# Peptides against a protein of PDB entry 5TDY, part 1

Scores and structures below are computed, not measured.

Target 1, 88 residues: chain A of PDB entry 5TDY
Amino acid sequence: EKKIDGRRKAAVLLVALGPEKAAQVMKHLDEETVEQLVVEIANIGRVTPEEKKQVLEEFLSLAKAKEMISEGGIEYAKKVLEKAFGPE
Unless a header shows other numbers, all headers, positions and changes below count from the first letter of the chain.
Peptide ipSAE is a variant of ipSAE made for these designs: the mean of its two directions, with the distance scale d0 fixed at 1.0 Angstrom where the peptide's residues are scored. Compare it only between designs on the same protein; published cut-offs may not carry over.
The geometry check fails a fold that doesn't show the stated peptide or that is severely misdrawn somewhere.

## One batch from the design tools (peptide; made by RFdiffusion4, then SolubleMPNN)

Design b1_p9_4_s1 (from b1_p9_4, 3 letters changed)
Fold by OpenDDE base, seed 3:
Structure b1_p9_4_s1 (fold): chain B 88 residues (1-88), chain A 9 residues (1-9)
Amino acid sequence: as target 1 above (88 residues)
Amino acid sequence: DEEFEKLLE
């Protein structure tokens, strides 16, 4: 599989969630992080089906491995994103 | 988990 930049992974996830859900996730993040994510999303270009699949599977795997507890999907997505997005 | 998977649908 192709190695994907962590920042791009976050952008792919948010785009996959759609604008409404993505917004709900981002409103729980700090302003600086949101600004960075918006830039990444704006420059995402084309997302291949393979890339999307890889990213979503990785986030799901991370979520399951960490056994994160959440009241709902949005909060869960936020936590997953925070764990996977950052310096490599 | 199930909630996260549902969100991604």
Scores: peptide ipSAE 0.112, ipTM 0.707, DockQ to the pose 0.152
Fold by OpenDDE base, seed 4:
Structure b1_p9_4_s1 (fold): chain B 88 residues (1-88), chain A 9 residues (1-9)
Amino acid sequence: as target 1 above (88 residues)
Amino acid sequence: DEEFEKLLE
């Protein structure tokens, strides 16, 4: 398993969600965080299947560990991102 | 969590 930068992990997740769902998640984040994510997405380059799998498994694990209750998928994704994304 | 898994589908 290769180490992945935390900011890159967030970008990989958002790309995996697709543009519509990613946009809905980002609308619930503060402007500064959104700007950072946009930069990461713009510079994401190639995402390998292995990297995507690793990132998604990590976020799923974080979600399960937190046992967060949400009104829906978008709010859940927001909470997962807030938990995992931040300064390194 | 089913909600998050469904979001990724």
Scores: peptide ipSAE 0.116, ipTM 0.714, DockQ to the pose 0.156
Fold by OpenDDE base, seed 1:
Order: structure tokens, then sequence, then C-alpha cells
Structure b1_p9_4_s1 (fold): chain B 88 residues (1-88), chain A 9 residues (1-9)
């Protein structure tokens, strides 16, 4: 299993969501975070099916591990991204 | 989370 950078994982997720859903998520993030994500997306290059699968499975696993009730898909996605792309 | 799963579908 190849280790994937956290910033790249966030970019892969957003690309996987598609432009419409990605936009809905990103509009809830602060401007600085959005700018960072845009840079990562711009430099994403090739995303292999294996990498995509790994990233999606990781985020799904995190979602299932969370016992909190979600207020909605977009809001949950925002929180997931903040966990993955937040400051170290 | 079912809502998040649906978002990814």
Amino acid sequence: as target 1 above (88 residues)
Amino acid sequence: DEEFEKLLE
C-alpha cells in the first residue's frame, strides 16, 4: 500500500466528488483552505484507480468510525476534509 | 454515515 500525502488525499476526494459537489463542499471552507486545495487540485496530475479507491475507502472508513449524527452529506464532507487537510 | 456514502455515489 502506497502512502498518500494528506493534502493529496483531500484533492483526490474533491476531484472524485465532481465539480458540482466539490463546489458545494468548498464554499463552506475558509478562503485560505480553498486556495490550498485549488493548488493541490491543479497539481494532482494522474489519479490511478487504485489511488482513488484507497482514498475513498479511507474517508468512508473515517465516516463509519464517527458515531456522531451527521446534519447532511455536504456538512459531513466539510468536516471530513477539515480533518484531513487541517493544520498539523 | 449514510449521508456521506450517498454523496460519494
Scores: peptide ipSAE 0.115, ipTM 0.717, DockQ to the pose 0.142
Fold by OpenDDE base, seed 5:
Structure b1_p9_4_s1 (fold): chain B 88 residues (1-88), chain A 9 residues (1-9)
Amino acid sequence: as target 1 above (88 residues)
Amino acid sequence: DEEFEKLLE
């Protein structure tokens, strides 16, 4: 598997979630983070099925590993994103 | 976890 930059992973996740869910996630993030994510999304280019699968599996794995208590999918996604997004 | 999985569907 190809190594994917964390910033790109976040963008792939958000795009995979779709605009509505992505917006719901991002509205819970700080302004600077949102700006970064918007830039990443704008520059996402083509997402291959393999890349998408890899990213989603990674985030799902992170979510399961953390065993975080969440009141909803959006909140959970936010928490996972916060843990995964950033420099590598 | 299940809700997150559903979110990704």
Scores: peptide ipSAE 0.114, ipTM 0.716, DockQ to the pose 0.195

Design b1_p9_4_s4 (from b1_p9_4, 3 letters changed)
Fold by OpenDDE base, seed 3:
Structure b1_p9_4_s4 (fold): chain B 88 residues (1-88), chain A 9 residues (1-9)
Amino acid sequence: as target 1 above (88 residues)
Amino acid sequence: MEEFEKLLE
């Protein structure tokens, strides 16, 4: 598998969610993180089916491993994005 | 989980 940058993974996830759901996620993030995400989305270019699949599988696996079964999909997506853009 | 999967559909 090609290593995907964490910031790019977040952008791929948000694009995969679509504009309405992505906006709902971003409303719960801090302003600085939202600005960074918007830049990453603007520069996302082409997302391959393989890259999309890899990103979605990784996030689903993380959700399963954390037993975040009871958290709403938006709340989980927020926590994933906060981790992706958190301090390195 | 199920709600997150529904978001990705």
Scores: peptide ipSAE 0.092, ipTM 0.686, DockQ to the pose 0.172
Fold by OpenDDE base, seed 1:
Structure b1_p9_4_s4 (fold): chain B 88 residues (1-88), chain A 9 residues (1-9)
Amino acid sequence: as target 1 above (88 residues)
Amino acid sequence: MEEFEKLLE
């Protein structure tokens, strides 16, 4: 399997959500986190079907492991992004 | 995949 950078995974997830749902997630993040995500999205280039599949499966696995599936996709995506890019 | 797609619906 190709190792995917964690920041790239977040960008792939947001792109996979689509602009409306991505905006709903990002409105709950701090400005610095949003800026970092925008940079990653701007540099995402081509996302292969294989990479998209790998990222989505990884996030699904994490959601299951944390019993976060019941919170819905938006709340889950928010928590994942906050964990990846939240304050140090 | 399918289960995650359902979460995104």
Scores: peptide ipSAE 0.044, ipTM 0.649, DockQ to the pose 0.156; fails the geometry check
Fold by OpenDDE base, seed 4:
Structure b1_p9_4_s4 (fold): chain B 88 residues (1-88), chain A 9 residues (1-9)
Amino acid sequence: as target 1 above (88 residues)
Amino acid sequence: MEEFEKLLE
């Protein structure tokens, strides 16, 4: 597997969620984190199917390992982002 | 997990 930067992983996830769901997730993050994510999304370029698969599998694995319960998908996505792709 | 999987659909 190719090593993917954590910031790029977050951008790939948000793009995979689509603009509406990504915006709902970002509304729950701090302003500085949102600004960083917007820059990463703007510079994402091409996402290969292999890279997308790798990022989603890693995200699902981390979510599963933490046994995170949420009242909804947006809050779950937020918690997974904060735990997986926080400051390096 | 299911709610997050649905989000990715």
Scores: peptide ipSAE 0.073, ipTM 0.677, DockQ to the pose 0.154
Fold by OpenDDE base, seed 5:
Structure b1_p9_4_s4 (fold): chain B 88 residues (1-88), chain A 9 residues (1-9)
Amino acid sequence: as target 1 above (88 residues)
Amino acid sequence: MEEFEKLLE
């Protein structure tokens, strides 16, 4: 598997969500994170089916591992993105 | 989880 940068993963996720759901996620993020995400989305270029699959599976696995049973998909996506752009 | 899975659909 190709190692995908965390920022790219976030952009791939948001694009995969589509503009409406992506906006619903981003409205809950801080302004700096949103600006970074917008830049990453603008520079996403071509997303391969393999990259998309890898990213979605990774985020789904992270969701499952955290037993975030009570959080909506948007709130979870928010927390995933906050972590993707958090300090390395 | 189900809501997140639905988000990815």
Scores: peptide ipSAE 0.102, ipTM 0.708, DockQ to the pose 0.207

Design b1_p9_5_s4 (from b1_p9_5, 3 letters changed)
Fold by OpenDDE base, seed 1:
Structure b1_p9_5_s4 (fold): chain B 88 residues (1-88), chain A 9 residues (1-9)
Amino acid sequence: as target 1 above (88 residues)
Amino acid sequence: VEEVEKLLE
């Protein structure tokens, strides 16, 4: 498997959420984190189906391990992004 | 993947 850095993984996840849900998640993040995410999304280039699959499977595994699946997609996504970029 | 897609719905 090709190694994907955490920031790119977060960008891939936000793109996978779609613009409406991604915006809802980002409204709950600090300004610095949002700025970093915007930069990562702007530089995301092409996401292959294989890369998307890898990212989603990794995040699913993390969600299961931390019992975050029951929180729903938005709350889970917030926690993933906070973990990827850290609190300000 | 399918389960994650469901979480994103």
Scores: peptide ipSAE 0.029, ipTM 0.621, DockQ to the pose 0.234
Fold by OpenDDE base, seed 5:
Structure b1_p9_5_s4 (fold): chain B 88 residues (1-88), chain A 9 residues (1-9)
Amino acid sequence: as target 1 above (88 residues)
Amino acid sequence: VEEVEKLLE
């Protein structure tokens, strides 16, 4: 089991969302957070299936623990990113 | 994972 950096997890999630949904999430974030995310995405390299699975499972677990699954994928993704990068 | 993938569709 490889420990994944929190910023990398956020980048993996955004890539998994795809460009359209990722853009919708980023429109609700502050400029500094968006800049950080863009850097992380630019440096993401290859995402392994195992890494993607781990990231999605961790985020799903967090969403379930907070009863946030009912808010939909975009709102959930925003909350995950805000938690990963801080509410600055 | 499957539930998250459904949200990503």
Scores: peptide ipSAE 0.031, ipTM 0.627, DockQ to the pose 0.250
Fold by OpenDDE base, seed 3:
Structure b1_p9_5_s4 (fold): chain B 88 residues (1-88), chain A 9 residues (1-9)
Amino acid sequence: as target 1 above (88 residues)
Amino acid sequence: VEEVEKLLE
């Protein structure tokens, strides 16, 4: 597997969710994080099927490992993004 | 999680 940058993973996830769901996720993030995500989305370029699959599988695995199986995809996506763009 | 699973279809 190719190593994917964490910021790129977040952008791929949001694009995969589609604009309406992505917007719902971003409404729960701080303004600075949203600005960073918008920049990453704007610069995403081409997402390969392999890259999309890798990102979604990683996030699904993390959700299952944390017993977050009963959470909606939007709620989980928020937690992933908060972790990816949390205080560095 | 369910919505993420649907994106893998």
Scores: peptide ipSAE 0.028, ipTM 0.613, DockQ to the pose 0.754
Fold by OpenDDE base, seed 4:
Structure b1_p9_5_s4 (fold): chain B 88 residues (1-88), chain A 9 residues (1-9)
Amino acid sequence: as target 1 above (88 residues)
Amino acid sequence: VEEVEKLLE
């Protein structure tokens, strides 16, 4: 398995959420983090099916470990992003 | 994966 950069993982997740849900997540983040995420999304290039699968499996595992699946995809995604980028 | 995909849809 190829190691994927953490910021790239976040970009892949947001793209997978779609623009409406991704926007809802980003509205709860600080402006600096949003700017960084927008840059990562803009430079995401090609996402292979293998990369997407790997990212989704990793996030699913994290969601299960934290019992956050029941909070829904948006709330979970927000928590993951807040942890990954934090207050910089 | 399928459970995450359902949350993302």
Scores: peptide ipSAE 0.029, ipTM 0.617, DockQ to the pose 0.251

## One batch from the design tools (peptide; made by RFdiffusion4, then SolubleMPNN)

Design b2_p14_8_s1 (from b2_p14_8, 8 letters changed)
Fold by OpenDDE base, seed 2:
Structure b2_p14_8_s1 (fold): chain B 88 residues (1-88), chain A 14 residues (1-14)
Amino acid sequence: as target 1 above (88 residues)
Amino acid sequence: EEEEELLEELLEEL
Protein backbone atom coordinates (compact mmCIF):
# COMPACT_ATOMS: atom_id res chain seq x y z
CA GLU B 1 0.00 0.00 0.00
CA LYS B 2 1.60 3.21 -1.22
CA LYS B 3 1.31 6.29 1.00
CA ILE B 4 -0.87 9.01 -0.49
CA ASP B 5 -0.98 12.63 0.65
CA GLY B 6 -4.22 13.56 2.38
CA ARG B 7 -4.88 16.51 0.10
CA ARG B 8 -4.41 14.30 -2.92
CA LYS B 9 -6.81 11.74 -1.47
CA ALA B 10 -9.49 14.40 -1.22
CA ALA B 11 -8.92 15.49 -4.80
CA VAL B 12 -8.98 11.91 -6.08
CA LEU B 13 -12.23 11.28 -4.23
CA LEU B 14 -13.96 14.33 -5.67
CA VAL B 15 -12.79 13.57 -9.18
CA ALA B 16 -13.98 9.98 -8.79
CA LEU B 17 -17.39 11.25 -7.66
CA GLY B 18 -17.77 13.28 -10.82
CA PRO B 19 -18.66 16.96 -11.15
CA GLU B 20 -22.30 16.66 -10.08
CA LYS B 21 -21.75 14.59 -6.96
CA ALA B 22 -18.58 16.49 -6.11
CA ALA B 23 -20.55 19.73 -6.22
CA GLN B 24 -23.17 18.25 -3.90
CA VAL B 25 -20.42 17.59 -1.38
CA MET B 26 -18.58 20.87 -1.80
CA LYS B 27 -21.69 23.01 -1.36
CA HIS B 28 -21.56 22.01 2.30
CA LEU B 29 -17.95 23.19 2.71
CA ASP B 30 -16.65 26.65 3.49
CA GLU B 31 -15.50 28.77 0.58
CA GLU B 32 -11.83 28.63 1.55
CA THR B 33 -11.85 24.83 1.65
CA VAL B 34 -13.59 24.67 -1.72
CA GLU B 35 -10.96 26.93 -3.25
CA GLN B 36 -8.20 24.73 -1.86
CA LEU B 37 -9.89 21.63 -3.26
CA VAL B 38 -10.24 23.22 -6.68
CA VAL B 39 -6.51 23.95 -6.73
CA GLU B 40 -5.70 20.36 -5.81
CA ILE B 41 -8.04 19.02 -8.46
CA ALA B 42 -6.48 21.31 -11.05
CA ASN B 43 -3.08 19.84 -10.22
CA ILE B 44 -4.14 16.23 -9.74
CA GLY B 45 -2.43 15.00 -12.90
CA ARG B 46 -2.79 11.32 -13.65
CA VAL B 47 -4.69 9.12 -11.22
CA THR B 48 -3.83 5.44 -11.47
CA PRO B 49 -6.48 2.76 -11.00
CA GLU B 50 -4.57 1.66 -7.93
CA GLU B 51 -4.70 5.13 -6.38
CA LYS B 52 -8.40 5.48 -7.11
CA LYS B 53 -9.18 2.09 -5.62
CA GLN B 54 -7.10 2.78 -2.54
CA VAL B 55 -8.70 6.17 -1.91
CA LEU B 56 -12.25 4.93 -2.39
CA GLU B 57 -11.66 1.94 -0.13
CA GLU B 58 -10.21 4.16 2.59
CA PHE B 59 -13.10 6.61 2.53
CA LEU B 60 -15.64 3.80 2.38
CA SER B 61 -13.99 2.09 5.32
CA LEU B 62 -13.99 5.32 7.31
CA ALA B 63 -17.64 5.94 6.48
CA LYS B 64 -18.61 2.47 7.66
CA ALA B 65 -16.61 2.89 10.84
CA LYS B 66 -18.30 6.22 11.57
CA GLU B 67 -21.73 4.65 11.00
CA MET B 68 -21.71 3.47 14.59
CA ILE B 69 -21.48 7.03 15.90
CA SER B 70 -24.08 8.39 13.44
CA GLU B 71 -21.99 11.40 12.50
CA GLY B 72 -23.73 11.99 9.20
CA GLY B 73 -22.39 11.51 5.70
CA ILE B 74 -22.28 15.11 4.53
CA GLU B 75 -20.90 16.41 7.81
CA TYR B 76 -18.40 13.58 7.90
CA ALA B 77 -17.26 14.31 4.37
CA LYS B 78 -16.83 17.94 5.38
CA LYS B 79 -14.67 16.99 8.35
CA VAL B 80 -12.57 14.57 6.31
CA LEU B 81 -11.90 17.16 3.63
CA GLU B 82 -11.15 19.86 6.18
CA LYS B 83 -8.68 17.55 7.90
CA ALA B 84 -6.98 16.91 4.58
CA PHE B 85 -6.39 20.63 4.07
CA GLY B 86 -6.15 21.73 7.68
CA PRO B 87 -3.13 23.38 9.24
CA GLU B 88 -0.15 21.24 10.26
CA GLU A 1 -27.07 8.20 10.50
CA GLU A 2 -29.12 8.64 7.37
CA GLU A 3 -26.53 10.99 5.89
CA GLU A 4 -23.79 8.54 6.80
CA GLU A 5 -25.63 5.77 5.00
CA LEU A 6 -26.08 7.98 1.96
CA LEU A 7 -22.35 8.64 1.84
CA GLU A 8 -21.61 4.93 2.08
CA GLU A 9 -24.03 4.21 -0.73
CA LEU A 10 -22.51 6.98 -2.81
CA LEU A 11 -19.02 5.57 -2.35
CA GLU A 12 -20.20 2.05 -3.14
CA GLU A 13 -21.60 3.28 -6.44
CA LEU A 14 -18.14 4.33 -7.59
Scores: peptide ipSAE 0.052, ipTM 0.592, DockQ to the pose 0.000
Fold by OpenDDE base, seed 1:
Structure b2_p14_8_s1 (fold): chain B 88 residues (1-88), chain A 14 residues (1-14)
Amino acid sequence: as target 1 above (88 residues)
Amino acid sequence: EEEEELLEELLEEL
């Protein structure tokens, strides 16, 4: 797997979520962070299917690794992955 | 809301 910059990973994730869900996520972030993410999204360029898959799978893995994360959150991550790449 | 909070936490780990 190719290494992806952390900032780019965030941008890829938000774009993958779509504008509505991405906006909902960013409502929980501070203004400075949002501005940084907007810049990253604006400069995201082309996202390969492999890169998108890698990013979504990483986020799903992180969600599963957290013991205090609600099942609802994990299920959401699964739904995002399924919509993008088929059943998991 | 719970879903967005999860994603916030994930973003902070990047």
Scores: peptide ipSAE 0.074, ipTM 0.596, DockQ to the pose 0.000
Fold by OpenDDE base, seed 3:
Structure b2_p14_8_s1 (fold): chain B 88 residues (1-88), chain A 14 residues (1-14)
Amino acid sequence: as target 1 above (88 residues)
Amino acid sequence: EEEEELLEELLEEL
């Protein structure tokens, strides 16, 4: 697997979620984080099917490992994104 | 199709 930095992973996930769900998630994040995510999304370029699959599998694994799927909703999505988008 | 299934699993928790 090719290495993908955390910032790009977050952008790929948000794009995969679609504009509606992505917006709902970002409503619960601080302004600075939202601005950073928007920049990453704007510069995402092309996402290969392999990259998309890798990112989605990784996020699901992170969520299950932390048992965050039991929390559900926006709080769950927020925690997943914060974990992936953390500083390099 | 496989990616779509993964996305559905993730989205159902959101």
Scores: peptide ipSAE 0.043, ipTM 0.630, DockQ to the pose 0.000
Fold by OpenDDE base, seed 5:
Structure b2_p14_8_s1 (fold): chain B 88 residues (1-88), chain A 14 residues (1-14)
Amino acid sequence: as target 1 above (88 residues)
Amino acid sequence: EEEEELLEELLEEL
């Protein structure tokens, strides 16, 4: 498995979520963070299917590891994976 | 927790 830096992971995730959902997420972030993410998205270049899958799976894993996260959040992560790669 | 808040927390861990 190829190593992906954190900044690129964020960009890949946001692009995978689509513009509407990505915008909703970024509303919760401070201005400086949003600017950084926009730069990363602008320079994302080509995203391989393998890279996209790796990033989404890592985010799903992180979500499952959080004890205080509602089931709705976990279900959303699963839904993102389903839309990206079809039902598992 | 809202879906967007969850994603915010995940982004902070990157």
Scores: peptide ipSAE 0.075, ipTM 0.601, DockQ to the pose 0.000

Design b2_p14_8_s3 (from b2_p14_8, 4 letters changed)
Fold by OpenDDE base, seed 3:
Structure b2_p14_8_s3 (fold): chain B 88 residues (1-88), chain A 14 residues (1-14)
Amino acid sequence: as target 1 above (88 residues)
Amino acid sequence: AEEEAEELEELLEQ
């Protein structure tokens, strides 16, 4: 398994969600985060099936591991993106 | 949570 940059993982996730659902997530994020996401998406290049599978499996595992009241898929995606593009 | 994971899977499969 190849190591993937966190910012790239977030971009892969958004692309995997598709434009409608990705927009639904992004409209609730702050301007700075949205700008970072746009840059990452614009430079995503080619995503291999293996890379996509790895990213989705990782995020699904994180969702299952969270000990919180379920907030829905969109809300979870927002939290993932905030962690990926928050302060480093 | 398991429920959140299931909802995310559904979003990705649609």
Scores: peptide ipSAE 0.043, ipTM 0.544, DockQ to the pose 0.000
Fold by OpenDDE base, seed 5:
Structure b2_p14_8_s3 (fold): chain B 88 residues (1-88), chain A 14 residues (1-14)
Amino acid sequence: as target 1 above (88 residues)
Amino acid sequence: AEEEAEELEELLEQ
């Protein structure tokens, strides 16, 4: 597998969620994190099917490994993002 | 955790 930067992973995930759901997730993040994500999304360029598949599989793996109970899908997506975002 | 993961999967499918 090709290594994907953690910040790029977050951008790919948000794009995959679509604008409405991505916005709901970002509404629950702090200002600094939102600013970082906006920059990454703006510079995402082309997302290959391979990258998208790799990112989704990784985030799903992280979600299944997490033991804490969340209030719902949006809140859980936020917590998954916090663990995956940033340089590896 | 599995329930929350399933909710995330549903979000990604839509």
Scores: peptide ipSAE 0.067, ipTM 0.585, DockQ to the pose 0.000
Fold by OpenDDE base, seed 2:
Structure b2_p14_8_s3 (fold): chain B 88 residues (1-88), chain A 14 residues (1-14)
Amino acid sequence: as target 1 above (88 residues)
Amino acid sequence: AEEEAEELEELLEQ
């Protein structure tokens, strides 16, 4: 599988969530992060089915790998995105 | 933990 940039992964995930759910996630993020995500989404270009599948599987794997999670789906998605979008 | 993971899956599937 091709290596995908973390920022791109975040954009792909948000697009996959759809506008309503993506908005719910972003409402919990700081404004600077939201602006960064919006830029990434605006420049996402073409997303192949393979890339989408890879991204979703990775995020789901991260979620399932957590030993303890105490926050709901939206809040957890926020944390996952912050981790994926963070500095390398 | 599993519940929150399922919530995320639900979000992605809808």
Scores: peptide ipSAE 0.052, ipTM 0.561, DockQ to the pose 0.000
Fold by OpenDDE base, seed 1:
Structure b2_p14_8_s3 (fold): chain B 88 residues (1-88), chain A 14 residues (1-14)
Amino acid sequence: as target 1 above (88 residues)
Amino acid sequence: AEEEAEELEELLEQ
């Protein structure tokens, strides 16, 4: 499978979530992170079905592996996103 | 963890 950088993974995930759910997730992120994500989304270009599948499977895997209980889907998605988009 | 994963899957289904 192709290597995808963390920033692009985050952008692909947010686009996959759709505008409403993506907005809900971004409400929990700091301003700097949101600005970075906006840039990534603006430059996302074309997302292939294979790339989308790869990203979603990775995030789902992370979710299933997480042991800590969260309050709900949106908050959980935010936590997963922060880890994927975090510093290298 | 499993419950949160299920919720995330629901989110991704849009």
Scores: peptide ipSAE 0.069, ipTM 0.580, DockQ to the pose 0.000

Design b2_p14_8_s4 (from b2_p14_8, 12 letters changed)
Amino acid sequence: AAAAAALAAAAAAA
Fold by OpenDDE base, seed 5:
Structure formats: C-alpha cells, structure tokens
Structure b2_p14_8_s4 (fold): chain B 88 residues (1-88), chain A 14 residues (backbone only)
Amino acid sequence: as target 1 above (88 residues)
Amino acid sequence: not in this file (backbone only, 14 residues)
C-alpha cells in the first residue's frame, strides 16, 4: 500500500468535503496551517478512488477512536462515504 | 463534526 503523506491526506479529505464544508473546517485552523493546506490542495493532482476511500476511512477511524464526533458526525461521514463510493 | 475534521486536518498538516 502506498504510504499517503499526512498533508496529502488532509488535502484529499478537504476536497472530498467540497468547498463549503472544507472552508468551515479550515476556519478552525490557524492561518499558517490553512496556507499549507491550500498549497497541498493546489498540488493534489489526481486522487484515485482507492486513495479517497483509504483517506476517508482513516479519518472516520480516527474520529471514532477519539470519540470527538458525536453520533451525528459519524453518520454524516458515513453518508459522505456512501455518496462517494455507493453502498458496499 | 467540523471541529473533529479540523483537528484531523491539523494533525495531518503538522
């Protein structure tokens, strides 16, 4: 499996969320971090379906492990996965 | 949800 760089993972997530949700997420970050993420998004190139799936699953796992997402947030993330890949 | 995603993004960017 290709080790996806952490910065690239963040960019893939933000692109997957779409511009409005990505902007909402980035508003919680410091300016320097936002600048770095913008650069990563600009250089994202091609995102494979496999890479997108891996990144979204990883972020979902992290979110569940940290109990940082209320049940509603996990459900939203599941809906993003379902919309991105269809029912598996 | 946005806060958790933000934290994950911050961790990835660091």
Scores: peptide ipSAE 0.123, ipTM 0.742, DockQ to the pose 0.000
Fold by OpenDDE base, seed 2:
Structure b2_p14_8_s4 (fold): chain B 88 residues (1-88), chain A 14 residues (backbone only)
Amino acid sequence: as target 1 above (88 residues)
Amino acid sequence: not in this file (backbone only, 14 residues)
């Protein structure tokens, strides 16, 4: 497993969701967070199948561990993005 | 990070 930067993981996830679902998630985020995510997506470059798989598995694992799947994918995605790009 | 993983999980479930 290659270590993937958290911000990159978020970008990979959003791209994997597709533009419509990604947009729905981002509607719940503040403007500054959205801007950061847009920058990460713009600089994502090439995503390997292995990287995509790793990212999705990590997020699924976290969602299951926190029992957030039942809360809905959008709410979970929001929480993840807020933690990744939240106030620093 | 946990935040990135949570987002990926949401994306995978959507």
Scores: peptide ipSAE 0.163, ipTM 0.733, DockQ to the pose 0.000; fails the geometry check
Fold by OpenDDE base, seed 1:
Structure b2_p14_8_s4 (fold): chain B 88 residues (1-88), chain A 14 residues (backbone only)
Amino acid sequence: as target 1 above (88 residues)
Amino acid sequence: not in this file (backbone only, 14 residues)
């Protein structure tokens, strides 16, 4: 597996969430972190389907492991995965 | 809840 840089992973996640949901997440981050993520998003280039899948699965796994997400958050993450990789 | 999940994920990458 290609090791994806942590900052790139965050950018891939935010792009995968779409602008509306990404904005909701970024509202909870400090300004410095937001600026860094904006730069990473601007330089994201092409995201492969494999990279997108890997990132979403990793974040879903981390979210479950940390119990930081209510069941509603896990279900949303599942819906994002389904929409990201479901039939076009 | 979705925002909290993504926040935790983003914080892990920051």
Scores: peptide ipSAE 0.098, ipTM 0.721, DockQ to the pose 0.000
Fold by OpenDDE base, seed 4:
Structure b2_p14_8_s4 (fold): chain B 88 residues (1-88), chain A 14 residues (backbone only)
Amino acid sequence: as target 1 above (88 residues)
Amino acid sequence: not in this file (backbone only, 14 residues)
């Protein structure tokens, strides 16, 4: 299995959500973080069905494991993106 | 790994 870096995973997820939902996530992030995400999305190239499936399953698994859906939604989403694009 | 979950949750709430 090809190891996908965290930044690419975030880009794949945002593209998979579609522009409307992706925008709702990003509107709560700081400008610098949004700019970084936009660059990653712009350079995403081709996303394979396998890569998309792997990324979505990983994100869903993480969301379920921490019950984090109920508390801190936007602030958590921010921390998630920061961790995804933080130092690898 | 933790970053993936928050984004999914935010998308579900939007």
Scores: peptide ipSAE 0.092, ipTM 0.680, DockQ to the pose 0.000; fails the geometry check

## One batch from the design tools (peptide; made by RFdiffusion4, then SolubleMPNN)

Design b2_p15_4_s4 (from b2_p15_4 with K6V E7K E11K)
Fold by OpenDDE base, seed 5:
Structure b2_p15_4_s4 (fold): chain B 88 residues (1-88), chain A 15 residues (1-15)
Amino acid sequence: as target 1 above (88 residues)
Amino acid sequence: MLEELVKEAEKLLEE
């Protein structure tokens, strides 16, 4: 597995969340971080299915490990994966 | 960057 750069992971995640959810997340970040993320998104280029899967799986694992997400949040993450790669 | 983003995304998904 190719290691993905942290900044790129962030961009991939935001794109995967879609514009509405991404915007809601970014409203809670500092201005400098938002500017950096916008640049990364603008330069994201092509995202492979493998890369997208890796980022989303990592996110889901982190969310579960921290127990900071409700059951509804886990279900949302599953729906995102389903929309991206089909039912699994 | 990523850690903060993930944290805020987790909060959003909890709502």
Scores: peptide ipSAE 0.053, ipTM 0.616, DockQ to the pose 0.085
Fold by OpenDDE base, seed 2:
Structure b2_p15_4_s4 (fold): chain B 88 residues (1-88), chain A 15 residues (1-15)
Amino acid sequence: as target 1 above (88 residues)
Amino acid sequence: MLEELVKEAEKLLEE
């Protein structure tokens, strides 16, 4: 598995989710984070199938693992996104 | 909700 930069992972995830779902996520993020994500998306370039698969699997793994311990919801989704794909 | 995002991600993974 190739290492992917966290900022890129966030961009890949949001692009993969599509504009509707991406907007639903971003409306719960602070303005600065949204602006940063938009920049990353603008510079995403080519996304390989391998990258997309890796990012989605990582997101699912983290989301499911935490949901077994804590309550879900949009606030949790925000935390998952920030922790999994935020800058190192 | 997170559940909805998870379901969407699962669908995308199957594509």
Scores: peptide ipSAE 0.183, ipTM 0.769, DockQ to the pose 0.877
Fold by OpenDDE base, seed 1:
Parts: sequence; structure tokens; C-alpha cells
Structure b2_p15_4_s4 (fold): chain B 88 residues (1-88), chain A 15 residues (1-15)
Amino acid sequence: as target 1 above (88 residues)
Amino acid sequence: MLEELVKEAEKLLEE
């Protein structure tokens, strides 16, 4: 499996969420983090089915490991993105 | 299968 850069994973996840859900996640992030994410999304190019599979698989695995409720996916995505790009 | 896991993950993202 090709190792996907963490920043690219975030971009793939946001694109997978769709514009409306992605906006809901990003509105809770700081401005600097949002700018970085926008740059990553702008440079995402083509997302292969394989990349999408890997990112979603990782997301699901982490969500299950943390006993996340099915309805908490967006909130979990927010936490992941904050850890990846946020000031913490 | 992995495809089924992906579909489930996609559902979680849509909720």
C-alpha cells in the first residue's frame, strides 16, 4: 500500500465528506488551519478509489477504536483535523 | 470485505 501523507489524508477526508459537511468541520477550526486545509484541497488533484478506501478505512478503524457513535463522524473528523493542523 | 467497510465509513461521514 502506498503511504499517504497525513496532510493529503485530511484533504481526501474533507472531499469525501462533501462541501456541506466539510464546511461544518472547518468552521470549528482556526483560520490558519483552514487556510492550510484549503491549500491541500486545492492541490489534491485526482483522488483514486484506492486512496479514498485507505483514508476511509483508517477513519473507520480509529472511530471504532475510540467507541465513536455512528452519528459522531463529523465531530471525530474535526478532532482528527485539529490534531493534524491545529495549534493544539 | 474492504468495500463494505468503506461503504460503512461513507455512511458515517454522511450522518
Scores: peptide ipSAE 0.020, ipTM 0.508, DockQ to the pose 0.162
Fold by OpenDDE base, seed 3:
Structure b2_p15_4_s4 (fold): chain B 88 residues (1-88), chain A 15 residues (1-15)
Amino acid sequence: as target 1 above (88 residues)
Amino acid sequence: MLEELVKEAEKLLEE
């Protein structure tokens, strides 16, 4: 499997969710993180089906493994994205 | 299968 960096994974995930769902996630993030995500999305280029599948499977696996479903999906998404970009 | 996977991911993120 090709290595994908965390920032690109976050962009792929948000694009895969679609603009409406992505916006619902991002409204719970700090403004700086949102700006960084928007830049990554703007520069995402082509996403292969293989890359999309790999990213989604990874995020689904992480969600299930940590039992983070109990914390709510938005909180999980927030943690994942914050980990990808980190605090300033 | 990819479309179904996306739906599952979306569901988890909206719970």
Scores: peptide ipSAE 0.023, ipTM 0.527, DockQ to the pose 0.136

